Peptides against a protein of PDB entry 5KEZ. Designs and how they scored, part 140

Target 1, 320 residues: chain A of PDB entry 5KEZ
Amino acid sequence: NVAIYNPFRPWWERYQPVSYKLCTRSGNEDEFRNMVTRCNNVGVRIYVDAVINHMCGNAVSAGTSSTCGSYFNPGSRDFPAVPYSGWDFNDGKCKTGSGDIENYNDATQVRDCRLTGLLDLALEKDYVRSKIAEYMNHLIDIGVAGFRLDASKHMWPGDIKAILDKLHNLNSNWFPAGSKPFIYQEVIDLGGEPIKSSDYFGNGRVTEFKYGAKLGTVIRKWNGEKMSYLKNWGEGWGFVPSDRALVFVDNHDNQRGHGAGGASILTFWDARLYKMAVGFMLAHPYGFTRVMSSYRWPRQFQNGNDVNDWVGPPNNNGVI

## One batch from the design tools (peptide; made by RFdiffusion4, then SolubleMPNN)

Design b2_p19_2_s4 (from b2_p19_2, 11 letters changed)
Fold by OpenDDE base, seed 3:
Structure b2_p19_2_s4 (fold): chain B 320 residues (1-320), chain A 19 residues (1-19)
Amino acid sequence: as target 1 above (320 residues)
Amino acid sequence: MSAAEQQYQKYVDMLKKLN
């Protein structure tokens, strides 16, 4: 991914890929392979956050400022480490003046235009699908158990399906023969927009952002909410079917106050309430649960916003 | 703007930080 130095190596640089090389702030491919092996050997499975909707921002300077030193040129859509070129992006398909998503009530824009400047891959192309599949299959062959698909809302479900159909079975050294990768898709659906979580049920599980938002409200006793109202928690609260839900109290985005759920989201900063929420989540049968592991950073609020919300995990000069 | 829309907008704003 892009190595960003202003601010200095923020967490979100990970979501600006320039190649599919397993070479990042966290380590190189050999180290990753070693970790996966060691984890699998003790029954701990690895799921990869796969950023496949886009490459880096269109305004990032060309060069070799990347975690693996690969050259890239956003201006010319040149990503030779893949390789991608101008043929592999939706620039011509997006009809907005800016090239970015301008109206989230237009499903076509949401999927065919750039997410805040991030170069939008033409996932309808078999070439692009194949390059992504090759990346994911390499990970599968290493021994990962599945994937979080980042920014799934911004991809056509059919394109996702086409990629998934190219995937190998899981590594038989650790998984039963014929096992398929576990897939969960990041889709934010709080209602009011044309794209629905249900559009993605065919590909795998979907993140249920209503879960953390509503649970936070209840635990905080906001708006007259009571714990007793959790009697019909799950589908009774309008959430997606349990067998399609990936649930969580917080994630890296809304932990910083900028995700779905807003101020209601409980985090480790609210230790007591957070433990209550996580405990409830783990005890309740609804959905597939995900627990957050995070870190402290020097929060500095200005005008209600943390100016240090970019800060990544503890690191040594950008290396974890 | 509904509460849900506000929450979504915050998410969008967070995404803007990617660039």
Scores: peptide ipSAE 0.027, ipTM 0.687, DockQ to the pose 0.091; fails the geometry check
Fold by OpenDDE base, seed 4:
Structure b2_p19_2_s4 (fold): chain B 320 residues (1-320), chain A 19 residues (1-19)
Amino acid sequence: as target 1 above (320 residues)
Amino acid sequence: MSAAEQQYQKYVDMLKKLN
């Protein structure tokens, strides 16, 4: 991915890929392979946060400022390490003046235009699908158990399916023969937009962002909510079917005051209430649970926003 | 704009930092 130095190596640089090389702040491919092996050997499975909707931001300077030193040129849509070229992006397909998503009530824009300037891959192209599949298959062959598909809302479900159909079975060294990768898709569906979580059920599980938001409200006793109202927690609260849901109390985005849930989201900053929420989540059978493991950072609020929300995990001069 | 949409907008605004 792009190496960003202003601010200094933020967590979100990880979501600006320039290649599919397994070479990042976390280590190289050999180190990754070693980790996966060690984890698998003790029954800990690895799921990769796969950024396949886009490449880096269109405004990033061309060069080799990347975690693996790969050259890239956002201006010309040149990512030779893949390789991608101008033919592999939705620039001509997006009809907005800016090239970015301007109207989230337009599903076509949401999927065909750039997410806040991030170069949008033409996932309709078999070439692009194949390159992504190759990347994911390499990970599968290494021994990962599945994937979180980042920004799934911004990809056509059919394109995702086409990629998934190209995926190998899981590595039989650790998984039963014929096992399929575990797929969960990040889709922010709080209602009010045309794209629905249900659009993606065919590809795998979907993040249920209403879960943390509503649970936070209840535990905080906001709006007269009571714990006793959780008797029909799950589908009874309008959530997606349990077998399609990946649930969580917080994620990295809304932990920083942004994203689905707003102020209701419970985090480790509210330790007591957070433990209650996590405990409830783990005890309740609804959905596939995800527990956050985060870190503290020096928060600095300006106008109600943490200006240090970019701060990544503890690191040694940028190396995690 | 609904409360949900407002919350989503905050997410979108945060994502602008990526570019």
Scores: peptide ipSAE 0.027, ipTM 0.697, DockQ to the pose 0.072
Fold by OpenDDE base, seed 1:
Structure b2_p19_2_s4 (fold): chain B 320 residues (1-320), chain A 19 residues (1-19)
Amino acid sequence: as target 1 above (320 residues)
Amino acid sequence: MSAAEQQYQKYVDMLKKLN
């Protein structure tokens, strides 16, 4: 991915890929392979956060300022390490003046325009689908059990399906023959937009962001909410079907949020309430549960906003 | 979508924006 130095190596640089090489501040491919093997050998399965909607930001300077030193040129949409070219992006399809998503009530913009400047891949093209599938299949061959599909809201469900149809069965060294990758898709659906979580049910599970938000309000006793109201927790609260839900108390995005949704989210910063929420989640049968493992950073609030919400995970392995 | 919800969505999206 792109190496960002201002601010210094933020967490979100990881979501700006310039290649599909397994070479980041988390380690190289050999180290990753070793970790996957060790985990599988003791029954711990690995699911990869796959960034397949986009490449890096359009405003990033061309060069080799990346975690693996690969050359890239956002201006010309040149990513030779893949390779991608100008033909592999939705620049010509997006009809907004900026090239970015400007209206989330327009599903076409949400899926065909750039997410905050991130170069949007043309997932309708078989070439692009194949390159992504090759990346994911390489991970499957290493021994991963499945994927979180980042920014799924910004991809057409049919394009995702086309990619998934190219995936191999899981590695038979650790999984039963014929096993398929576990797929869950990040879709932020809080209602009021044309894109719905249900659009993606056919591809796998979907993140239920209402879960953490509503649970937070209940445990915080906001708006007169009571624990007793959790009697019909799950579908009774308007959440997606349990067998399609991936649930969590917080994630790396919303633990940094503020205002609606963000303010209700419980995190390790609210230790007591957070433990209550996580305990409830793990005890309740609704959805497939995910527990967050995060880190502390020096929060500094200015005008209600944490100006240090960019701070990335600790790193001391010498990898730039 | 409420104004508050829209603000949340925009913030989440902005987290990945180039600085």
Scores: peptide ipSAE 0.025, ipTM 0.672, DockQ to the pose 0.071
Fold by OpenDDE base, seed 2:
Formats: C-alpha cells, structure tokens, sequence
Structure b2_p19_2_s4 (fold): chain B 320 residues (1-320), chain A 19 residues (1-19)
C-alpha cells in the first residue's frame, strides 16, 4: 500500500493499495506465512481484510513511496506491480463530473465511480477479476480461512460473485477438504438508499451496522429506550437474517466518531457501557459476532473533530 | 485531493451514513 508520512503512517494508508504483494508495516510474506501457520496450529483462523474495490487515491504522488517499494502512478493509472493500467479502471464508465461518487441515491455512481477519490477498479473485466482472485488464492493457499471484503457496497454483487467463483478451496492442511473461504462483506445499509444488504446475501455474510447503532442507543438509554425492548433483538428490530449477519459493537471507523453520525456507537472510551454492550452481543444468539481489539490514541478535539483520528496502532517508528 | 483529505471525506461520508 501507499506509505503516507503526513500524517505519519496513518491507519488508513492500508486501504490504499498499490500492489497485492504481502509486504506491509506488519511484516513480509514469510512472516505472514509463519503467523498464519502458528495461528492455525492452535485453532485460531485468519481472515484477511481484502481491499479489492480500488487502488490508492487518484491524487497520491507517483513514485515508490509504498510498503513494498513498488512503483505506482495514480495519475496515469499505472500499477505495474499487479499490473494494472488505465484500461483496468472505471474512469470511462463513471459519468459524474468529478469522477467521484456524488449521489449515493444513484446505485450506478456508488459502484462505478471513485469512493472519495480512490481509483475504482473495473471489476467487470475478467483480467481484473483474475488478478484479484490470484491475490486471494495466494492467501488461501497460505492458509487463511476467509475474507472481509472492504467497500463491498461499491462493487456489483455479480462482480464479487465472479471473483469468488475463482477461489480455491481452503488449505487442507488445516481445513476439511472442500472447505470454502468464509466471506463477509462490508455494506453500510441503514435504510434510505437503493443499495441493500440483501443484494449481497448470495456472496456471504454482510455487516449489520444497525446492530451497533441501535444497541448503543439502548445501552445509553437515549430517546427513552429500555433494555426490555431488546426482547425481540435481531430480525425483530429489522436487522438482516441472523445467518447473513456479521455483528459488532464498533469498528475502526466508528471508533473515531465524535458525536455526529456515530454518536450512539459504544467504544472502549466508554468502558463500562462498552463492556455491557459486548457482553450482551456475545450472550445473544443473533448473527456472527466480531469483537474489536483496538488501542488508545491521543485524541485532540478541535471544533468537535478529533484531529488525531488518523493515528494508527502502537508502532516503533512506523513499524508495527 | 490529498490522501489526508480523501480519508477525511471517507470518514465524513461514513458518519453521514450512520445518521
């Protein structure tokens, strides 16, 4: 991925890929392979956060400032380490003036235009699908158990399916023969937009963002909400079917909220309430649960915004 | 748009979706 130094190595640089090489701030491929093996040997499975919707931002400077040292040129859409070229992006398909998503009520824009300037891959192309599949298959062959698909809302479900259909079975050294990778897709669906979580049920589980938002409101006792109202928690609250849901109290994005939009979300900053919410989530049978393991950072609020929301995990001069 | 600006916009957009 792109190496960002201003601010200094933010967490979100990891979501701006320039290659599919397994060398990041977390380590090289050999170290990753070793980690996967050690985890699998004790029954801990690895799921990779796969960024396959896009490459890095269109305005990032060209060069070799990347975690693997690979050259890239966003301006010309050159990612030779893959390789990708201008033919592999949706620049010509997106019809907005900016090239970015401008209207989230237009499903075509949401999927064919750039997410906040991130170069949008042409996932309808078999070449692109194959490159992504090769990346994911390499991980599967190493021994990962599955994937979180980042920004799934911004990909056509059929394109995702086409990629998934190219995937190998899981490594039989640790998984039963014929096992398929576990897939969960990040889709933010709180209602009111044309893209629905149900569009993606055919590919795997979907993140249920209503879960943390509503649970936070209840635990905080906002708007007269009571714990007793959780009696029909799950589908009764309008959530997706349990067997399609991946649920969580918070994630890396909404941990960085500041009272606007994500005010109800509970995080470790509210330790007591957070423990209550996590405890409830783990005790309740609805959905596949994900527990957050995070870190504190020096929050600094200016005009209601945390100017340090970019801060990544504890590191040694940029090395994790 | 700089990388930082892009992330900021993503963050803002995400928060808007949670409203």
Amino acid sequence: as target 1 above (320 residues)
Amino acid sequence: MSAAEQQYQKYVDMLKKLN
Scores: peptide ipSAE 0.023, ipTM 0.609, DockQ to the pose 0.422

Design b2_p19_3_s1 (from b2_p19_3, 12 letters changed)
Fold by OpenDDE base, seed 1:
Structure b2_p19_3_s1 (fold): chain B 320 residues (1-320), chain A 19 residues (1-19)
Amino acid sequence: as target 1 above (320 residues)
Amino acid sequence: SWAEEQHNKYVKMLRERYT
C-alpha cells in the first residue's frame, strides 16, 4: 500500500493499495504464511480484510513510496505491479463533476464513482475480476479461511459474485475438501439510502452496523432504553437475518468516534460498558460474532474530535 | 434523520482520511 508520512504511517494507509503483494507493515509474505500455518494448526482460522473496490487516492504522488517499493502513478492510473492501467478504472463511467461520489442517494454514483478520492476499479471487467481473484486465490492457497470485503457497498453485488465464482476451494491441508471461503461484506446500511444490505445476501454475510449502534444506546441507557428490551434482540429489532449477519460492538472506524453509529458505539475506552456489550453479544444467539482487538493511542480532543485518530497500530520493524 | 446523520459523520471521516 501507499506509505503515508503525514501523518506518520496512519492506520488508514493500509486501505490504499498499490499492489496485491503481501508486503506491508504487518509483515511480508513469508511471515504471513507462517502465521496462517501456525494458526490453522491449532484450529484458529484467518480471514483477510480484502480491499478490492479501489486502489490508492487519486491525489497521492506518483513514485515508489509504498510498503513494498512498487511503483505507481495515480494520475495516470498506472499500477504496474498488478498490472492496472487507465482501462481498469471507472473514470469514464462516473459522471459526477468531481469524479467522486457526490450523492449517496444515487446508487450508481455510490458504486461507479470514487469513494472520497480512492481510484475506483472497473469491476465489470473480467480482467479486473481475474486480477482480484488471483490475489484472493493466492491467499486461499496459503490457507486463509475467508474474507472481509471492504467497501462492498461501493461494488455491484453482481461484480462481487463474479469474483467469488472464480475463487478456489479452501486449502485441503486444513479444510475439508470442497470447502468454500467464508465471505462477509462491509455494507453500511443504517436505513435511508437506496443500497440495502439485502442486495448482498447472495454473496455471503453482511455487516450489521445497527447492532453496535443500538446495543450502545441500550447499554448506555439512552432514550429510556432498557436491557429487558433485548429479549427479541436480532431480527426482532429489524436487523438482517441471523444467518446473513456479521455482528460486532465496534470496528476500527467507529472506534474512533466518527463512524457509523456515532457516539453510541461502545469501545474499550469505556471498559465496563464495553465488556457488558461484548459479553451480551457473545452470549446471545444472533449472527456471526466478531470481537475487536485494538490498541490504545494518545487521544487528543479538539472541539470534540480526536485529532490523533489516525495513529496506527504498534509497529517495530522500522523499515516497512 | 438519525441514519443520515450517522452516515454523514462517517463520510466526513472518510474524507479526512483519504483526501
Scores: peptide ipSAE 0.031, ipTM 0.722, DockQ to the pose 0.076
Fold by OpenDDE base, seed 5:
Structure b2_p19_3_s1 (fold): chain B 320 residues (1-320), chain A 19 residues (1-19)
Amino acid sequence: as target 1 above (320 residues)
Amino acid sequence: SWAEEQHNKYVKMLRERYT
């Protein structure tokens, strides 16, 4: 991915890829392979956060300032390490003046335009699908168990399916023959927009962001809500079917107050309430559960917003 | 930086849509 130095190596640089090389601040491919093997050998499975909707920002300076030193040129849409060129992006398909998503009530914009400047891959193209599938298959062959698909809301479900249909079965060294990768898709659906979580049920599970938002409200005793109301927790609260739901109390985005759930989201900053929420989630049968592991950072609020929400994991001068 | 600006825009949009 792109190495960003202003601010200094933020967490979100990870979501600006320039190649599919397994070479990041977390380690190289050999180290990753070793980790996957060690985890699998003790029954711990690995699920990769796969960023396949886009490459890096359109206005990032060209050069070799990336975690693996690969050259890239956003201006010319040149990513030779893949390789991608100008033919592999949706620039000509997006009809907005800026080239960015401008109206989230327009599903076509949401899927065909750039997410805040991130170069949008033309996932309708078989070439692009194949390059992504090759990346994911490489991971499958290493021994990962599945994937979180980042920014799934910004991809056409059919394009996702086309990629998934190209995937190998899981590595038989650790998984039963014929096993398929576990897929869960990040889709933020709190209502009010045309794109729905149900659009993606055919590809795998989806993130249920209503879960953390509503649970936070109940645990905080906001709006007169009571624990007794959780008697029909799950589908009874308007959530997606249990067998399609990936549930969580918080994630890295809404832990920083970034939209989905707002101030209702419970985090480790509210330790007691957070433990209650996580305990409830783990005890209740609804959905497939995900528990957050995070870190503290020096929060500094201005006008209700943390100006240091960019701070990434603990590191030594950029080295994790 | 441009990257920071884009991130801030994204965060703002998320807050506007989902809060």
Scores: peptide ipSAE 0.026, ipTM 0.659, DockQ to the pose 0.872
Fold by OpenDDE base, seed 3:
Structure b2_p19_3_s1 (fold): chain B 320 residues (1-320), chain A 19 residues (1-19)
Amino acid sequence: as target 1 above (320 residues)
Amino acid sequence: SWAEEQHNKYVKMLRERYT
């Protein structure tokens, strides 16, 4: 991914890829392979956050400022480490003036235009699908158990399916023969927009952002909410079917007050309430649960916003 | 930086749409 130095190595640089090389601030491919092996050998499975909707920002300077030193040129859509070229992006398909998503009530813009400047991959192309599949299959062959698909809302479900159909079975050294990778898709659906979580059920589980948002409200006792109202928690609260839901109290985005759920989201900053929420989540039989492991950073609020929300995990000069 | 600006736009978008 792009190595960003201003601010200094933020967490979100990971979501601006320039290659599919397993070479980042977390380590190199050999170290990753070693980690996956060691984890699998003790029954801990690895699921990779796969950024496959886009490459880096369109206005990032060309050069070799990347975690693996690979050259890239966003201006010309040149990512030779893949390789991608100008033919592999949706620039011509997006019809907005800016090239970015301008109307989130327009599903075609949401899928075909750039997410806040991030170069949008042409996932309709078999070449692009194949490059992504090769990346994911390499990880599968290493021994990962599945994937979080980042920004799934911004990809056509059919394109995702086409990629998934190219995936290998899981590594039989650790998984039963014929096992399929576990897929969950990040889709923010709080209602009111045309793209629905149900659009993605065919590909795997989806994130249920209503879960953390509503649970936070209840635990905080906002708007007269009571714990007793959780009697029909799950589908009874309008959430997706349990077998399609991946649930969580917070994630890296909404932990920073970005959404989805806003101020209702409980985080480790509210330790007692957070433990209550996580405990409830783990105890209640709804969805596939995910527990957040985070870190403290020097929060600095200005006009209600944390100006240090970019701060990544504790590191040694940018290296974890 | 531009990168920070883009991230801020994303954060703002999330906040405005999903809060």
Scores: peptide ipSAE 0.288, ipTM 0.845, DockQ to the pose 0.869
Fold by OpenDDE base, seed 2:
Parts: sequence; C-alpha cells; structure tokens
Structure b2_p19_3_s1 (fold): chain B 320 residues (1-320), chain A 19 residues (1-19)
Amino acid sequence: as target 1 above (320 residues)
Amino acid sequence: SWAEEQHNKYVKMLRERYT
C-alpha cells in the first residue's frame, strides 16, 4: 500500500493498495506465512481484510513511496506491480463530473465511480477479476480460512461472485478437502439507499451495521428504549437473516464516530456499557459474532471532530 | 495533505450513514 507520512503512517493507508504483494508494515510474506502456519497449528484461523474494490487515491503522488517499494502512478493509472493500466479502471464508465461517487441513491455511481477519490477497478473485466483471484488464491494456498471483502457495497454482486468462483479450496493441510473460504462482505445498509445487504447474500455473509447501532441505542437507554425490547433481537428487529449476518458492536471505522451519525455506537471508551453490549452479543444466538481488538489513541476533539482519528496502532517510529 | 482530506471525507460519509 501507499506509505503516508502526513499524517505519520495513518491506519487508513492500509486501504490504499498499489500492489498485491505481501509486504507491509506488518512484515514480509515469509513472516506472514509463518504466522498463518503457527496459528493454524493451534486451531486459530486467519481471515484477510481484502481490499479489492480499488487501488490508491487518484491524487497520490507517483513514485515508490509504498510499503514494498513498488512503483505506481495514480495519474496514469499505472500499477506495474500487478500490473494494472488505464484499461483496468472505471474512469470511462463512471458518468459523474468529478469521477467520484456523488449520489448514493444512484446504485450505478456507487459501484462504478471512485469512493472518495480511490481509483475504482473495472471488476467487470476478466483480467481484473483474475488478478484479484490470483492474490486471494495465493493467500488461500498459504493457509488463510477466508476473507472480509472491503467496500463490497461498491462492487457489483455479480463481479464479486465471478471472483469467488475462481477461488481455490482451502489448504488441505489444515482444512477438510473441498472446504470453501469463509466470505463476509462489508456492506453498510442502514436503510434509505437503493443498495441492500440482500443483494450480496449469494456471495456470503454480510455485515449487519444495524446491530451495533441499535444495540447502542438500547443500552444507552436512548429514546425510552429498554433491555426488555431485545427479546426478539435479530430478525425481529429487521436485521438480515442470522445465517447471513456478521455482527459486531463496533469496528475500526465507527469506533471513530461522533455526534450525529454513529453516536450510538458503543466502544471501549465507555467500558462498562461496551462490556454489556459485547456480553449480550456473545450470549444471544444471532449471526456470526466478531469481537473488536483495538487500542487507545490520544483523542483531540476540535469542533466535535477528533483530529487524531487517523492514528494507527501502537508502533515504534512506524514499525509495528 | 490530499490523502488526509480523502480520509476525512470518507469518515464524514460514514458518520452521515450512521445517522
């Protein structure tokens, strides 16, 4: 991915890839392989956060400022380490004036235009699908158990399926023969937009963002909500079917929310309420549960915004 | 930086969706 130095190595640089090489601040490929092996040998499975919707921002300076030193040129859509070229992006397909998503009520824009300037891959192309599949298959062959698909809302479900259909079975050294990778898709569906979580059920599980939002409201006792109302928690609250749901109290994104929009989300900053929420989640038989492991950072609020929301995990001068 | 600006836009977008 791109190496960002202003601010200094933010967490979100991880979501701006310039290659599919396994060279990051976390280590090299050999170290990753070693970790996967050690984990698998004791029954701990690895799921990779796969960023396959896009490459880095369109305005990032060209050069070799990346975690593996690979050259890239966003301006010319040149990512030779893959390789991708201008033919592999949706620049000509997106019809907005800016090239970015401008209207989330237009599903076509949401899928074909750039997410906040991130170069949008042409997932319609078999070449692009194959390059992504090669990346994911390499991980599967190393021994990972599955994937979180980042920014799934911004990919056509059919394109995702086409990629998934190219995937290998899991590594038989640790998994039963014929096992398929576990897939869960990040889709933010809180209602009000044309893209629905149900559009993605065919590809695997989907994140249920209503879960943390509503649970936070209840536990905070907002709007007269009571714990007793959780009797029909799950589908009874309008959530996706349990067998399609991946549920969580918070994630790295909404953990940084504040004010209007996301204020209900419980985090470790409110330890007591958070423990209540996590405990309830683990006890209640709905969805596949995910527990957050995060870190504290020096929050600094200015005009209601945390100016330090970019801060990544604890590190020593950029080394994790 | 431009990268930071894009991040801020993204965070803002997420916050708006959680309203």
Scores: peptide ipSAE 0.034, ipTM 0.684, DockQ to the pose 0.653; fails the geometry check

